# Designs tried in a protein design run: peptides against a protein of PDB entry 2FGR. Part 134

Target 1, 331 residues: chain A of PDB entry 2FGR
Amino acid sequence: SSVTLFGIVDTNVAYVNKDAAGDSRYGLGTSGASTSRLGLRGTEDLGGGLKAGFWLEGEIFGDDGNASGFNFKRRSTVSLSGNFGEVRLGRDLVPTSQKLTSYDLFSATGIGPFMGFRNWAAGQGADDNGIRANNLISYYTPNFGGFNAGFGYAFDEKQTIGTADSVGRYIGGYVAYDNGPLSASLGLAQQKTAVGGLATDRDEITLGASYNFGVAKLSGLLQQTKFKRDIGGDIKTNSYMLGASAPVGGVGEVKLQYALYDQKAIDSKAHQITLGYVHNLSKRTALYGNLAFLKNKDASTLGLQAKGVYAGGVQAGESQTGVQVGIRHAF

## One batch from the design tools (peptide; made by RFdiffusion4, then SolubleMPNN)

Design b2_p17_3_s2 (from b2_p17_3, 12 letters changed)
Fold by OpenDDE base, seed 3:
Structure b2_p17_3_s2 (fold): chain B 331 residues (1-331), chain A 17 residues (1-17)
Amino acid sequence: as target 1 above (331 residues)
Amino acid sequence: DKLLEEALKEFLEELLS
């Protein structure tokens, strides 16, 4: 089989004007345009249109040299693929996040991404943001005249937290239509978790769509997450996103994205507006800048995710401004 | 297979409740 070493090193200078104490934070951060990563992948042609594959990928933290260690928690899969599509075994993006985050013009990275895929309820499961899962089996169909789908199931392996059983069990999938300039998808997922040591279901519904007009691309997301608790009521968040991107001068891309997070359990909204620019110096190296504004209302305490600098919340009802300027290099 | 079916059923029931 062939083995390819690949990766991205993305490091930035980042600033946020408010932390939880109301003070500014600044320094060297990571993963502002793309998540920094190191990976190994390969394929083997088994004949008859069947291929085996493996993928091992971990996050790199350039600011501290991975002081907390290195692992393959981004993806660790073995796969079979062919005319039937692809089956994956191992930790990976769950199908719903894999597909529906594709409509995020900031690629679920940095201070500008859609933050709907989140642990809204202090869920105690390791992946209660609905992005990845352990013990995952996934299946992805081929594209049939635009129509495609993905499905996944993650085993809980009888993991418990407090009185909650089945923690970590995931079931979900999406259906999509991808044809030319148009993409549209519907995703549904449920994950078993715990909140306060009590069994909780994380339900997620997401609708996404995008259209590429050539001169510009429009993209949108509608999402509802619901942490269903036996005691204390449901924790529901409705998240909305609308974004536009356009190429600039053949070497750059500008992005503008708005998101609204309606946090029903605390009757509070947060508004996020992000302007981003990527300038390609080469096929592998880019400069980028992000400017994000997060306006929390009422009891909302959301913070921008300036990874490596500050990713915590702010005081209730406070607004936060964030800036990232960095270099992305792919190999 | 049965696990998946049960999970789907549960999800749909909860979603539609």
Scores: peptide ipSAE 0.006, ipTM 0.397, DockQ to the pose 0.013
Fold by OpenDDE base, seed 1:
Structure b2_p17_3_s2 (fold): chain B 331 residues (1-331), chain A 17 residues (1-17)
Amino acid sequence: as target 1 above (331 residues)
Amino acid sequence: DKLLEEALKEFLEELLS
């Protein structure tokens, strides 16, 4: 049996030119290149190809020293693994987000990531962004000639909000082909939640693909989220992403990513373009910079997620520019 | 899940149209 302590401290200076009042915000933010985290993990060889594992991981907020406390909400799993794959019990990334977020060149954090995994409908469930779930059982297959899959189910445990009686239930999974430079995946998920106290299904379909050309990597996502309300029209968003990354001089990486969020319920689009650069000072320490532009059209009010500085929306139809410059250190 | 199948069908139709 072994136990490993691991983590990332990522802190930045961030600026956005507009908040909800049209004013600029700036200060010290967190998690611009990677989510800051502290974790414990370990494995035990049980013999016969069977292993037990545990994983406990929480987010670190370096700007305020975790003033709101520390928890293991990122992941708190116990696992069995072997030739059959891996079974996980506990809060974790749901299989769909775990796989499909991997195509996001900005690691699902900072001001540049794909923002499709979002609560688009003011869902009242805690995890209505489709990223994680409580009470989760997950299964991941081995890779069979490139083919692999993951499945998950989260128990609602009779959680209620308003008249909704199955809040928090998740069912979903993905199928993928990962072979050499190519990765492609299809993810499907449904979560039970509530909007306005009424039962709502959050349906999600995501296609992802990437290809590593050696000199550069291309990555793309196509996603539809649909909040199907018992009463009222569906709230549908189609999200698209295309990104490219390339190594620079053996010590750096440049990233460019575009995303389009077509918010059907308000007939409004938002365009996001992000340029990022990571400069490796060592295997564990990097400097980075992100520059993001978010253009909201019509009734769209999306904001860049400058965690620790400003992550709220902007006025309808307003554009926002964001900058992050920071240090990432892994241990 | 039939609902997921319907959603997939709709999504694919939107992508291919």
Scores: peptide ipSAE 0.007, ipTM 0.463, DockQ to the pose 0.012
Fold by OpenDDE base, seed 2:
Structure b2_p17_3_s2 (fold): chain B 331 residues (1-331), chain A 17 residues (1-17)
Amino acid sequence: as target 1 above (331 residues)
Amino acid sequence: DKLLEEALKEFLEELLS
């Protein structure tokens, strides 16, 4: 058996030019290039190609030393793996987010990532952003000539909010083709939640693809999220992303990513453009900088996610500029 | 299926607008 302690400490200086009051915010933020984390993991060879595993991982907030506490909400799984693939029990990324966020060139963190995996409807469930789930059973296939898949189910355990039952139930999965420079995936998911104390289904479909040309990589996402409410109508968002990355001088990487969020329920769009650069000082340590522009139209109030500094919205129809400069260290 | 079709349709409309 083996046990490994691992982690990332990613801390930055961040600035956004507008908060909800129209004022600037700046300070020390976290997780600009990668999510800061502390984890333990290990495996045991059970023989015959079967392995047992565990994974415990929690988020680190370097700016305040985890003032709100530490937990293993990022992942807390026990698993069996072998020729059949891998079965996981415990809180984890749901299969759809695990696979489809891989096409986000900003690693689903900081001010530059694709923000489609979001609670678009003031859902009252704990994980209404569609990223993780409690009480989750997941299965991941091996890769068969490029083809692979993942499936998951999370038990609701009769959780209720208002008149809504089955809150927290998740069912979803993806199919993918990963071969050489090409990756493509389709994900489908449904979660049971509540909005305004009323039962709501969060339905999600996501298509992702990337191609590595060697000199550059292109990546894209198409997503639709629907919060299906019995009363008040559906809250639908179509999200689109296109990004490119390229190595620079053997030690750096430049990234450019555009996203569009068409928020149908409020008939409003938001445009996001982010330029990022990572400079590797070593295998474990990097400097990085992100510059993001978010343009809200009409009733849209989206804000960049400068974690630790400001992650709230802005006034309707306002634009926001964000900057992060930081250090990432992995151990 | 309808969800995918609608999403793709709206994407194309946005792309072509």
Scores: peptide ipSAE 0.010, ipTM 0.504, DockQ to the pose 0.012; fails the geometry check
Fold by OpenDDE base, seed 5:
Structure b2_p17_3_s2 (fold): chain B 331 residues (1-331), chain A 17 residues (1-17)
Amino acid sequence: as target 1 above (331 residues)
Amino acid sequence: DKLLEEALKEFLEELLS
């Protein structure tokens, strides 16, 4: 068997020009280019092409030394893999997010990522952003001539909130075609949750695609998230993303990404545009900078996610500018 | 698993609605 210790420490100086009170926030933040993490993983060859695996990973907060503690909430899985693919048991990215976030050029991290995977409705479940799930069983197929798929089911274990009795139940999956420079995927998911103590279904449909031209990469996402409520009507958000990246000078990468969030329940849109640059000092160490602009229209109150500095909303209809400059080190 | 069957049924119904 093998055991590998691994991690990333990513810390930045961050600034946003507006918080909920209209004041600027600045300081030392975390996870601007990659999520800071500490993990253990390993495999055991069981013979006959069968392998066992484990993966334990938690988030690191370099700015405060993990003042709130450390856990393995990023991933805590045991798995079997072989020619049939991989089965995983334990908390993990749900299959839909694992695949569809791969089209986000900012990898769902920092102030520039696609923010469609979100709790749009003040859902009361712990993972109502549709990213991870507890009590998860997942299966991933091998790649067959480009075609691949993933499926997952999470047990609610009779978790209740208010009158909702199946909170945390997840069912979802994706189909994909990954061949050379081309990737395309369709994901579908439903998660049971509660809003205002009432049972609510979080339905999600996501289409993603990317193409690597060598000199540049183009990527896009289309997503609909719908919190289906019996009372008060559905809370629906249509999210769109288009991004491009290119290598610079052999040691750098520039990224530009635009996203639109059409929040139907409040008839309000938000526009996000982010410019990012990563400069590799080595294979393990990089400097980076992100510049993001978020324009809220009408009743929209979205805020950029400057983790460790300010990740809250802004006043309705206000725009927010964010900057991150930091160091990422992998080990 | 009865829970899985119910979940699958609900999911399919939602997708087809």
Scores: peptide ipSAE 0.007, ipTM 0.380, DockQ to the pose 0.013

Design b2_p17_3_s3 (from b2_p17_3, 11 letters changed)
Fold by OpenDDE base, seed 1:
Structure b2_p17_3_s3 (fold): chain B 331 residues (1-331), chain A 17 residues (1-17)
Amino acid sequence: as target 1 above (331 residues)
Amino acid sequence: SALLEEALRRFLEELLS
């Protein structure tokens, strides 16, 4: 048996030129290159190829020392694994987000990531961004000649919001092909939630692919998120992402990523472009910088996610520029 | 498989429209 303590402390100086009032915000932010975290994990060999595992992980906020507390909301699982794959019990990334966010060259954090995994409809469920779920059972297959899959179900436990029942129920999964330089995946998910106290289904479909050419990596995502409401019409967003990364001088990595968010319910688009650079000082310590531009059109009010500084929206049709410069340390 | 195919078809139709 083994128990490992692990973590990442990622803290940055961040700036955005516009908030909801049109004013700039700046200060010390967190999780610009990787989400800051503290975790415990371990495995026990049960013999016969069977292993038990646990994983407890929470987010760290270096700017305020976790003033709001510490929890294991990132992951709190117990698992069994073997030749059959892995079964997990507990709060975790849902299988769809776990696989499909892997194509995001900005690691689903900071001001540069793909923002498609979002609560687009003011859903009242705690995890209406489609990233994690409570009461989750997950299964992940082994890799069979490149083919692999993951499936998940989260119990609603009769949670209600307004007149909506079954809130928090998740069902979803992905199929993938991972072989050498190629990765490709299709994910489907449905989550039960509420909008305005009324039952709503959050449906999500995501396609992802990447190819590592050695000198550079290309990655892409296509996603549709639809909040299906009985009253008021559906809230649909089509999100697109294309990114490239390349190693630089053996110690660095440059990343460029573009995303388009076509918000159908408000007939408005947002364009995001981000340039990032990571400089490895060691295997565990890096400096990084991100520069992001977000252009909102028409009624779009999206904001860059400068966690710890400003992660709110902007005025409709306004553009936002963001910068992060920070240190990431892993242990 | 049929459900997946239908979901994919709908998605592609919506993206291409």
Scores: peptide ipSAE 0.008, ipTM 0.508, DockQ to the pose 0.012
Fold by OpenDDE base, seed 2:
Structure b2_p17_3_s3 (fold): chain B 331 residues (1-331), chain A 17 residues (1-17)
Amino acid sequence: as target 1 above (331 residues)
Amino acid sequence: SALLEEALRRFLEELLS
């Protein structure tokens, strides 16, 4: 048996030029390059190729010392693994987000990431962004000549909001091909939630692919989310992402990523472009900088996610510029 | 599930339209 303590402390100085009132915000933020975290994990060899595992991980907020508390909401799993793959019990990334966010060159963190995994419809469920789930059972296959898959089911446990039942139920999975420089995946998921106290299904389909050319990597995502409401019509968003990254001087990495969010329910688009740079001071410590531009059209009010400084929206049709400069340290 | 299959079908139809 082994137990490992691990974590990341990522803290930055962040600036956005507009909040909901049109004013600038700046200060000390968190999780600009990687989500700050503290965790415990371990494995036990049970013999015959079977292993037991546990993983407990919570988010760290370095700017305020976790003033709102600490929990293991990032991951709290027990698992069995072997030649058959891995079964996990407990709160975790749902299989679809675990695989498909891997194509985001900004690792679903900071002001530059793909923001498609979002609660687009004011869903009242705790995880209506499609990223994690409570009461989750997940299964991940081994890699078979490049092919792999993951599946998950989360129990609703008769959770209700308004007249909606089965809130929090998740079913989803992905199929993927990971071989050498190529990765490609297709993910499908449905969550039951509520909007305005009424039963709503959150359907999600995501296609991702990347190719590493050695000198540079290209990555892309295509996603549709649909909140299916019995009353008021569906809330549909088509999200697109294309990014490139390249090593710089053996110690750095530059990233450029574009995303488009076509918000059908309000017939409005948002465009996001982000330039990022990471400079490795060591294997464990890096400096980074992100520069992001978000352009909202028409009724769109999206904001960059400068966690710890400002993560709210802007006025309809307004643009927002964001900067993060920070330190990431892993232990 | 049938629901996921239907979602995939609809997505593909919208993508290809």
Scores: peptide ipSAE 0.007, ipTM 0.494, DockQ to the pose 0.012
Fold by OpenDDE base, seed 4:
Structure b2_p17_3_s3 (fold): chain B 331 residues (1-331), chain A 17 residues (1-17)
Amino acid sequence: as target 1 above (331 residues)
Amino acid sequence: SALLEEALRRFLEELLS
């Protein structure tokens, strides 16, 4: 058996020029390049190609020393793996997010990531962003000549909000082709939640693809999220992302990513453009900078996610500029 | 599956509209 302690401490100085009041915010933020984390993981060889595993991982907030506490909400799984693939029991990334966020060149964190995995409808469920789930059973296939898949089911355990039952139930999965420079995936998910105390289904479909040309990588996402409400009509968002990354010299990486969020329920679009640079001081330590511009049109109020500084919205139709400069250290 | 095909078709139609 083995046990590994691992983690990332990522802390930055962040600035956004507008909050909900139109004022600037600045300070020390976290997780600008990678989510800060502390984890324990291990495996036990059970013989015959079967392995048991565990994974416990929580987020670190370096700006305040985890003043709100520490937990293992990022991942808390026990698993069996072998020639059949891997079965996981416990809170984790749902299979759809685990696979489809991999196409986000900003690692689903900071001010530059694809923000499609979001609670678009003021859903009252804890995980209405479609990223993780409690009470999750997941299965991941081996890679068969590039083809692979993942499936998941999360129990609602009769959780209720208002008149909504089955809150937190998740069913979803993806199919993918990963071979050499090419990756492509299709993900489908449904999560039961509540909006305004009424039962709502969060349906999600996502297409992702990337190609590594060696000198540069291109990545793209197409996503539709639909909160299906019995009363009040559906809340639908179409999200698009296109990104490119390239190594700079032997120690740097530049990233550029564009995203469009077409929020159908309010007939409003938001445009996000982010430029990022990472400078590796070592295999474990990097400096980074992110510059993001978010343009809201019409009734859109989206804000950049400068975690630890400001992650709220802005006034309708306002633009927001954000900057993060920080240090990432992995151990 | 037919379900997947239909879902994909609807998605593409909505994206391309």
Scores: peptide ipSAE 0.009, ipTM 0.499, DockQ to the pose 0.012
Fold by OpenDDE base, seed 5:
Structure b2_p17_3_s3 (fold): chain B 331 residues (1-331), chain A 17 residues (1-17)
Amino acid sequence: as target 1 above (331 residues)
Amino acid sequence: SALLEEALRRFLEELLS
């Protein structure tokens, strides 16, 4: 058996030129290049190709020393793995997010990531961004000839909000082809939640693909999220992302990513473009900088996620510029 | 969008059947 302590401390100086009042915000933020984390993991060889595993991981907030506490809400799983693949029990990334966020060149972190995995409808469920789930059972196949898949089910445990029952139930999965430079995946999921105390289904479909040309990588995402409400109509968002990354000088990486969020319920679009650079000082330590522009049209109020500084929205139709410069250290 | 919705519908119906 083995036990490994691991983590990342990522802290930055961040700036956004507009908050909800139209004022600038700046300060020390967290998780600009990678989500800061502390974790424990280990495996036990049970013989015959069977292994047991555990994984406990929580987010670190370096700017305030985890003033709100520490938990293992990033992942808290026990697993069995072997030739059949892997079964996981416990809170984790749901299979759809685990696979489809891999096409985000900003790794779902900082001011530059694809923001499609979001609570678009003021859903009242704890995980209405479609990223993680409590009470989750997941299964991941081996990779066979490039093909692989993951499936998950999360128990609602009779959670209720208002008149909504089954809150927190998740069912979903993906199919993928991963072979050499090519990756492509299709993910489908439904979560039960509530909006305004009324039962709502959060349906999600995501298509992702990437190709590594060696000199550069291209990546893309197509996503639809739909909060299906009995009253008031559906809240639908179509999200699109296209990104490119390239190594620079052997020790650096430049990233450029564009995303479009077509928010159908408010007939409004938001455009996000982010330029990022990572400079590896070592295998474990990097400097990074992100520059992001978010252009809201019409009634759109999206804000860049400068965690620890400002992650709220802006006034309708306003644009926001964000900057992060920081240090990432892995251990 | 319509194609995506149809694909999702079919998938969910299969999973929930």
Scores: peptide ipSAE 0.006, ipTM 0.459, DockQ to the pose 0.012

